# Peptides against a protein of PDB entry 5KEZ, part 187

Target 1, 320 residues: chain A of PDB entry 5KEZ
Amino acid sequence: NVAIYNPFRPWWERYQPVSYKLCTRSGNEDEFRNMVTRCNNVGVRIYVDAVINHMCGNAVSAGTSSTCGSYFNPGSRDFPAVPYSGWDFNDGKCKTGSGDIENYNDATQVRDCRLTGLLDLALEKDYVRSKIAEYMNHLIDIGVAGFRLDASKHMWPGDIKAILDKLHNLNSNWFPAGSKPFIYQEVIDLGGEPIKSSDYFGNGRVTEFKYGAKLGTVIRKWNGEKMSYLKNWGEGWGFVPSDRALVFVDNHDNQRGHGAGGASILTFWDARLYKMAVGFMLAHPYGFTRVMSSYRWPRQFQNGNDVNDWVGPPNNNGVI

## One batch from the design tools (peptide; made by RFdiffusion4, then SolubleMPNN)

Design b2_p22_2_s2 (from b2_p22_2, 11 letters changed)
Fold by OpenDDE base, seed 3:
Structure b2_p22_2_s2 (fold): chain B 320 residues (1-320), chain A 22 residues (1-22)
Amino acid sequence: as target 1 above (320 residues)
Amino acid sequence: SMENEYGFYPRIRAWNEAQAAA
């Protein structure tokens, strides 16, 4: 991915890929392989956050400022380490003036335009699908158990399916023969927009962001909410079917308090309430649970926003 | 772009605004 130095190595640089090489702030491919092996050998499975909707931001300077040193040129859509070129992006499909998503009530913009300037891959192309599948299959062969598909809301479900159909079975050294990778898709659906979580059920599980948002409101006792109202928690609250849901109290985005539930989201900053929410989640049978492991950072609020919400995990001069 | 300096905050903000407008 792009190595960002202003601000200094933010967490979100990981979501601006320039190659599918396994060289990151966390280590190289050999170290990753070693970690996966060690984890699998003790029954701990690895699920990779796969960034396949886009490459890096369109305004990032060309060069070799990347975690693996690969050259890239966003301006010309040149990512030779893949390789991708201008033919592999949706620039010509997006009809907005900026080239970015401008209206989330327009499903075509959400899928075909750039997410906050991130170069949008043409996932309709078999070439692009194959390059992504090769990346994911390499990880599968290493021994990962599945994937979180980042920004799934911004990909056409059919394109995702086409990629998934190219995937190998899981590594038989640790998984039963014929096992398929576990897939969960990040889709932010709190209602009111054309794109629905149900659009993605055919590909695997989806994130249920209503879970953390509503649970936060209840635990905080906002708007007269009571714990007793959780009697029919799950589908009874309008959530997706349990067998399609991946649930969580917070994630890296809404932990910063500005999205997918806003201020209702409980985090480690509210330790007692957070423990209550996580405890409830783990005790309740609804959905596939995910527990967040995060870190403290020096929050500085200006005009209601944390200007340091970019801060990544504790590191040694950018190396984790 | 300036938006990149804030990571995915613009995405989340835009989504929230869209929800409010819906």
Scores: peptide ipSAE 0.029, ipTM 0.666, DockQ to the pose 0.073
Fold by OpenDDE base, seed 2:
Structure b2_p22_2_s2 (fold): chain B 320 residues (1-320), chain A 22 residues (1-22)
Amino acid sequence: as target 1 above (320 residues)
Amino acid sequence: SMENEYGFYPRIRAWNEAQAAA
């Protein structure tokens, strides 16, 4: 991925790939392989956060400022380490003036235009699908158990399926023969937009963001909400089917959120309420549960916004 | 680089707006 130094190595640089090399500030491919092996040998499975919707931001300077030193040029859409070129992006397909998503009520924009400047890959192309599949298959062959698909709302479900159809079975050294990778897709669906979580049920599980948002409201006792209302928690609250849901109290994004939705989210900053929420989640039989492991950072609020929300995990001069 | 940071905020804002509208 791109190496960002201003601010100094933010968490979000991880979501700006310039290659599919397993070479980051967390380690090289050999170290990753070693970790996967050691984890698998004790029954701990690895799921990779796969960033396949886009490459890095269009405004990033060309050069070799990347975690593995690979050259890239966002301006010319040149990513030779893959390789990708200008033909592999949706620049000509997006019809907005800026090239970015401007209207989230337009499903075509949401999927064909750049997510906040991130160069949008043309996932309709078999070449692009194959390059992504090769990346994911390499991980599968190493021994990972599945994937979180980042920014799935911004990809056509059919394109995702086409990629998934190219994937290998899981490594038989640790998984039963014929096992398929576990897939869960990040789709933010709180209502009000044309793209729905149900559009993605065919590809795997979907993140249920209503879960943390509503649970936070209840536990905080906002708007007269009571714990007793959780009696029919899950589908009774309008959530996706349990067998399609990946549930969580918080994630890295909404820990840094603000406003109505962000304020309701419980995090480790509110330790008591957070423990209640996580405990409830683990006890209640709805969805596949995910527990967040985060970190403290020096928050500095200005006009209701944390100006240090970019701060990444603890590191040694940029090395994790 | 600064634009890159701002790039993720719209996603978060959209999420919050959706929550408010729901």
Scores: peptide ipSAE 0.030, ipTM 0.652, DockQ to the pose 0.053
Fold by OpenDDE base, seed 1:
Structure b2_p22_2_s2 (fold): chain B 320 residues (1-320), chain A 22 residues (1-22)
Amino acid sequence: as target 1 above (320 residues)
Amino acid sequence: SMENEYGFYPRIRAWNEAQAAA
């Protein structure tokens, strides 16, 4: 991915890929392979956060300022390490003036335009699908058990399915023959927008963002909410079917959020309430649970906003 | 910062707006 130095190596640089090389601040491919092997050998499975909707920001300077030194040129849409070219992006498909998503009530914009300036891949092209599948299959062959598909809301479900149909079975060294990768898709659906989580049920599980938001209000006792109301927690609260839900108390995004939604989210900063929420989540039989493992950063609030919400995970081992 | 405009803050804002509308 791109190496961002201002601010200094933020967490979100990881979501600006310039190649599919396993060579980032998380480690190199050998280290990753070793970790996957060691984890699988003790029954711990690995699910990769796969960024396949886009490449890096369109305004990032061309050059080799990336975690593995790969050259890239956002201006010309040149990513030779893949390779991608100008033919592999939705520049001509997006009809907004900026090239970015401007209206989230327009499903076509949400899927064909750039998410916050991130160069949007033309996932309708078989070439692009194949390059992504190649990346994911490499991970599958290493021994990962599945994927979180980042920004799934911004991809057409049919394009996702086309990619998934190209995937290998899981590595038979650790998984039963014929096993398929576990797929969960990040779709932010709190209502009010045309894109629905149900659009993606056919591809795998979907993140249920209502879960953490509503649980936060209940645990915080907002609006007269009571724990006893959780008797029918899950489908009874209007959430997606349990077998389609991936649930969590917080994630890296809403942990850093603000406003109405962000305020309800419980995080490690509210340790006691957070433990209650996580404990409840793990105890209640709804959805596939995900526990957040985060880190502390020096929060600095200005006008209600943490100006240090960019701070990335700790790194003191020289990996750049 | 300028680089933050290419992060996920707008997406977070959209999420918050959706939450407020829900």
Scores: peptide ipSAE 0.029, ipTM 0.652, DockQ to the pose 0.055
Fold by OpenDDE base, seed 4:
Structure b2_p22_2_s2 (fold): chain B 320 residues (1-320), chain A 22 residues (1-22)
Amino acid sequence: as target 1 above (320 residues)
Amino acid sequence: SMENEYGFYPRIRAWNEAQAAA
C-alpha cells in the first residue's frame, strides 16, 4: 500500500493498495506465511481484510513510496505491479462531476464512483476480477481461512460473486478437503439508502451495523430502552438473518466516529459498558461474533471531532 | 476531526446520518 507521511503513517494507509504484494508495515510475505502457519497449527485461523474495491487515492503522488517499493502513478491509473492501467478503472463510467460519490441515494454512484478519491476498479472486467482472484488465491494457498471484503457496499454483488467463483478451496494442510473460504462483507446498512445488506447475502455474511448501534442505545439506557427489551434480540429487532450476520460492538471505523465512536457505539473508552455489551454479544446466539482488539491514542477533540483519529497502532517509526 | 481525504470519513458520516434517521 501507499506509505503516507502526512499524517505520519495513519491506520488508513492500509486501505490504499498499489499492488497485491504481501509487503506491509507489519512484515513481508515470508513473515506473514510464518505467522499463518503458526496460528493454524494451534487452531487460530486468519481472515484477511481484502481491499478489492479500489486502489490508492487519486491525489497521491506518483513514485515508489509504498510499503513494498512498487511503483505506482495514480494520475495515469498506472499500477504496474498488478498490472492495472487506465482501462481497469471506472473513470469513464462514473458520471459525477468530481468523479467521487456525491449522492449515496444513487446506487450507481455508490458502486461506480470513487469513494472519496480512491481509484475505483472496474470490477465488471474479467481481467480485474482475475487479478483480484489471483491475489486472494495466493492468500488461500498460504493458509488463510477467509476474507473480510472491504467496502462491499461499493461493489456490485454480481462482481463480487464472479470473483468468489474463481477462488480455490482452502489449504488441505489445515482445512478439510473441499472447504471454502469464509466470506463476510462490509456493508453499512442502517436503512434509508437504496443498497441493502440483503443484496449481498448470496456472497456470504454481511456486517450488521444495527447490532452495535442498537445495543449501545440499550446499554446506555437511551430513549427509555431497557435490557429486558433484548428478549427478542436479533431478527426480532429487524436485523438480518442470524446465518448472514457478522456482529460486533464496534469496529475501527465507528470507533473513530464523532463523539467517541459516534452516538451509541460503545468502545473500550467506556470500559464498563463495553464489557457489558461484549459479554452480552458473546452470550447471545445471534450472528457470528467479532471481538475488537484496539488501542488507545491521544484523542484531541475539536468541534466534537477527534483530530487524532488517524493515529494507527503502536509502532516503531511506522513499522508495526 | 482531521479530514480523512481517502475514503473513510464519508462512510462514517453516512453511517452516523443513517443512525440518526433510524
Scores: peptide ipSAE 0.031, ipTM 0.656, DockQ to the pose 0.055

Design b2_p22_2_s3 (from b2_p22_2, 14 letters changed)
Fold by OpenDDE base, seed 3:
Structure b2_p22_2_s3 (fold): chain B 320 residues (1-320), chain A 22 residues (1-22)
Amino acid sequence: as target 1 above (320 residues)
Amino acid sequence: SMENEWGWLPRVKAWEEAQRAA
């Protein structure tokens, strides 16, 4: 991915890929392979956050400032380490004036235009699908158990399916023969938008962002909410079917006050309430649970916003 | 604009802003 130095190595640089090389702040491919092997050998499975909707931001300077030193040029859409070219992006398909998503009530531009300037891959192209599949299959062959598909809301479900149809079975050294990768898709559906979580059920599980948002409201006792109202928690609250839901109290985004419930989201900063929420989640049968492991950073609020929300995990000069 | 001095805004934050603007 792009190596960002201003601010110094933020967490979100990981979501600006310039190649599919397994060479990042966390280590190189050999180290990753070793980790996956060691984890699998003791029954711990690895799921990769796969960023496949886009490459890096369109405004990032061209060069070799990346975690593996690969050259890239956002301006010309040149990513030779893949390789991608201008033909592999949706620049001509997006019809907005800016080239970015401007209206989230327009499903077409949500999927065909750039997410906050991130160069949007033309996932309808078999070439692009194949390059992504090759990346994911490499990970599968290493021994990962599945994937979180980042920014799935911004990809056409059919394109996702086409990629998934190219995937190998899991590595039989650790998984039963014929096992398929576990897929969960990040889709922010709090209602009110044309894109629905149900659009993605065919590809795997989806994130249920209503879960953390509503649970936070209840535990915080906002708007007169009571714990007793959780009697029909799950589908009874309008959530997706349990067998399609991946649930969580917070994630890296909304932990920073961004999206998916805003201030209602409980985090480790609210230690007591957070423990209550996580405890409830783990005790309740609804959905596939995910527990967040995060870190403390020096928050500085200005006008209600944390100006240090970019701060990544503890590191040694950018290396974890 | 959804870009900042680093080339982009955090996607979820921008999403929220877009929702409010819509």
Scores: peptide ipSAE 0.021, ipTM 0.609, DockQ to the pose 0.086
Fold by OpenDDE base, seed 5:
Structure b2_p22_2_s3 (fold): chain B 320 residues (1-320), chain A 22 residues (1-22)
Amino acid sequence: as target 1 above (320 residues)
Amino acid sequence: SMENEWGWLPRVKAWEEAQRAA
């Protein structure tokens, strides 16, 4: 991915890829392979956060300022480490003046335009699908158990399916022969927009962002909400079917107060309430549960916003 | 800050703002 120095190595630089090389601040491919093997040998499975909707930001300067030193040129859409060229992006398909998503009530913009400047891959092209599948298959062959598909809302469900149809079975050294990767898709659906979580049910599970938002409101006792109202928790609250839901109290995005829940989201900063929420989630049968492991950072609020919400995991001068 | 040296904002915050503006 790109190396960002202003601010200094933020967490979100990880979501600006310039190649599919397993070479980041977290380690190299050999170290990753070793980790996967050690985990699998004791029954711990690995699921990869796969960033496949886009490459890096369109305004990033060309050069070799990346975690593995690969050259890239956002201006010319040149990513030779893949390789991608100008033919592999949706620049000509997006019809907005800025080239970015401007109206989330327009599904075509949401899927075909740039997400906040991130170069949008042309996932309708078989070449692009194949390059992504090769990346994911390499991980499958290493021994991962499945994937979180980042920014799935911004990809056409049919394009995702086409990629998934190219995937290998899981590595038979650790999984039963014929096993398929576990897929869950990040789709932010709180209602009010044309794109729905149900559009993606055919590809695997989806994130249910209503879960953390509503649970936070209840446990915080906002708007007169009571724990007794959780009697019909799950589908009774308008959530997706249990067998399609991946549920969580917080994630790395909404833990920082922006997107999909806002101030209602409970985090480790509110330790007592957070433990109550996580305990309830783990005890209740609805959905597939995900528990967050995070870190403290020096929060500094200005006008209701944390100016240090960019801070990544503990590091030594950028090295994790 | 949510803005980097190129004037780019993280996607989740931009989404939230876009939703409110729509």
Scores: peptide ipSAE 0.023, ipTM 0.588, DockQ to the pose 0.081
Fold by OpenDDE base, seed 1:
Structure b2_p22_2_s3 (fold): chain B 320 residues (1-320), chain A 22 residues (1-22)
Amino acid sequence: as target 1 above (320 residues)
Amino acid sequence: SMENEWGWLPRVKAWEEAQRAA
């Protein structure tokens, strides 16, 4: 991914790819392969946060300032390490003046325009689909068990399906022959937008962001809500079907006070209430559960915003 | 634009802000 130095190596630089090489501040490919092998050998499976909707920001300076040293040029849409060129992005499809998503009530903008300046890949092209599939298949062959598909709301479900159809079966050294990768899709659907979580049910599970948001309000006793109201928790609260839901109390985005769910989201910063929420989630049968493992950073609030919400996880793997 | 001088803003925050502005 691109190396950002101001702020100094933030967590979100990891979501600005410039290649599909496995070189990041978390380790290199050999280290990753070793981890996957060690985990699989003791029954712990790995799924990868796959960033396949986009490449890096359009305003990032061209050069070799990346974690694996690959050259890239956002201005010309040149990513030779893949390779991608100007033909592989949705610049011509997006009809907004800025080239960014301007109206989330326009599904075509949400899917064809840039997410906050991130160069939007033309996933309708078989070439692009194949390059992404090659990346994911490399990971499958290493021994991963599946994927979180980042920014799925910003991809057409049919394009995702086309990519998934190109994927290998899981590595038979650790998985039964014919096993398929576990897929869940990040879709932020809190209602009020034309894009729905149900659009993506055919590809795998989806994130249910209403879960953490609503559970937070209940645990916090906001608006007079009570634990007894959780009697019909799940589909009864308007959530997606249990067999399509991946549920969580918080994630890396909404943990920072500005994510989907707002101030209702419970995190480790409020330890007692957070443990109550996580305990409830693990005890209740609705959805496939995910437990967050995060880190503490030096929060500094200015005008209601944490100016240090960029701080990445602890790292001593060098300035790479 | 929701892009900052360094390439982009945290997308979830920007998305929520866009929702409020719409």
Scores: peptide ipSAE 0.023, ipTM 0.605, DockQ to the pose 0.087
Fold by OpenDDE base, seed 4:
Structure b2_p22_2_s3 (fold): chain B 320 residues (1-320), chain A 22 residues (1-22)
Amino acid sequence: as target 1 above (320 residues)
Amino acid sequence: SMENEWGWLPRVKAWEEAQRAA
């Protein structure tokens, strides 16, 4: 991915890929392979956060400032390490003046335009699908158990399906023969927008963002809500079917958010309430649970927003 | 838009802000 130095190596640089090489701040491919092997050997499975909707920002300077040293040129849509070129992006498909998503109430913009400048891959193209599948299959062959698909709301469900159809079975060294990768898709659906979580049920589980938002409200006792109201927690609260839900109290984004969904979100900063929420989540049968493991950073709030929300995990001069 | 109706996508917002500041 792109190496960002202003601010200094933020966590979100990870979500700006320039290649599918397994060289990151966390290590190289050999180290990753070693980790996967060691984890699998003790029953810990690895699920990769796969950024396949886009490459890096269109405004990033061309060069080799990347975690694996790969050259890239956002201006010309040149990512030779893949390789991608101008033919592999949705520049011509997006109809907005800016080339970015301007209206989230327009599903075509949400999927065909750039997510705030992030170069949007043309996932309708078999070539692009194949390159992504190759990346994911390499990980599968290494021994990962599945994937979180980043920014799934910004991809057409059919395109995702086409990619998933190209995926190998899981590595038989650790998984039963014929096992399929576990797929969960990040779809932010709190209502009010045309894209629905249900659009993605066919591809795998989806993130249920209403879960953390609503649970936070209840645990915080906002609006007079009570724990007793959780009697019909799950589908009874309008959440997606349990077998399609990936649930969580918080994630890396809403830990730092200030929107409607962010205010109620409980995090480790609210230790007591957070433990209550996580405990409830783990005890309740609804959905597939995900527990957040985060870190402290020097928060500085200005106008209700943490200006240091970019701070990544503890590192040694950028190396995690 | 940098944010959806719910104010999500802080990583993208942070990136945009960083680019403008650079």
Scores: peptide ipSAE 0.025, ipTM 0.638, DockQ to the pose 0.353; fails the geometry check

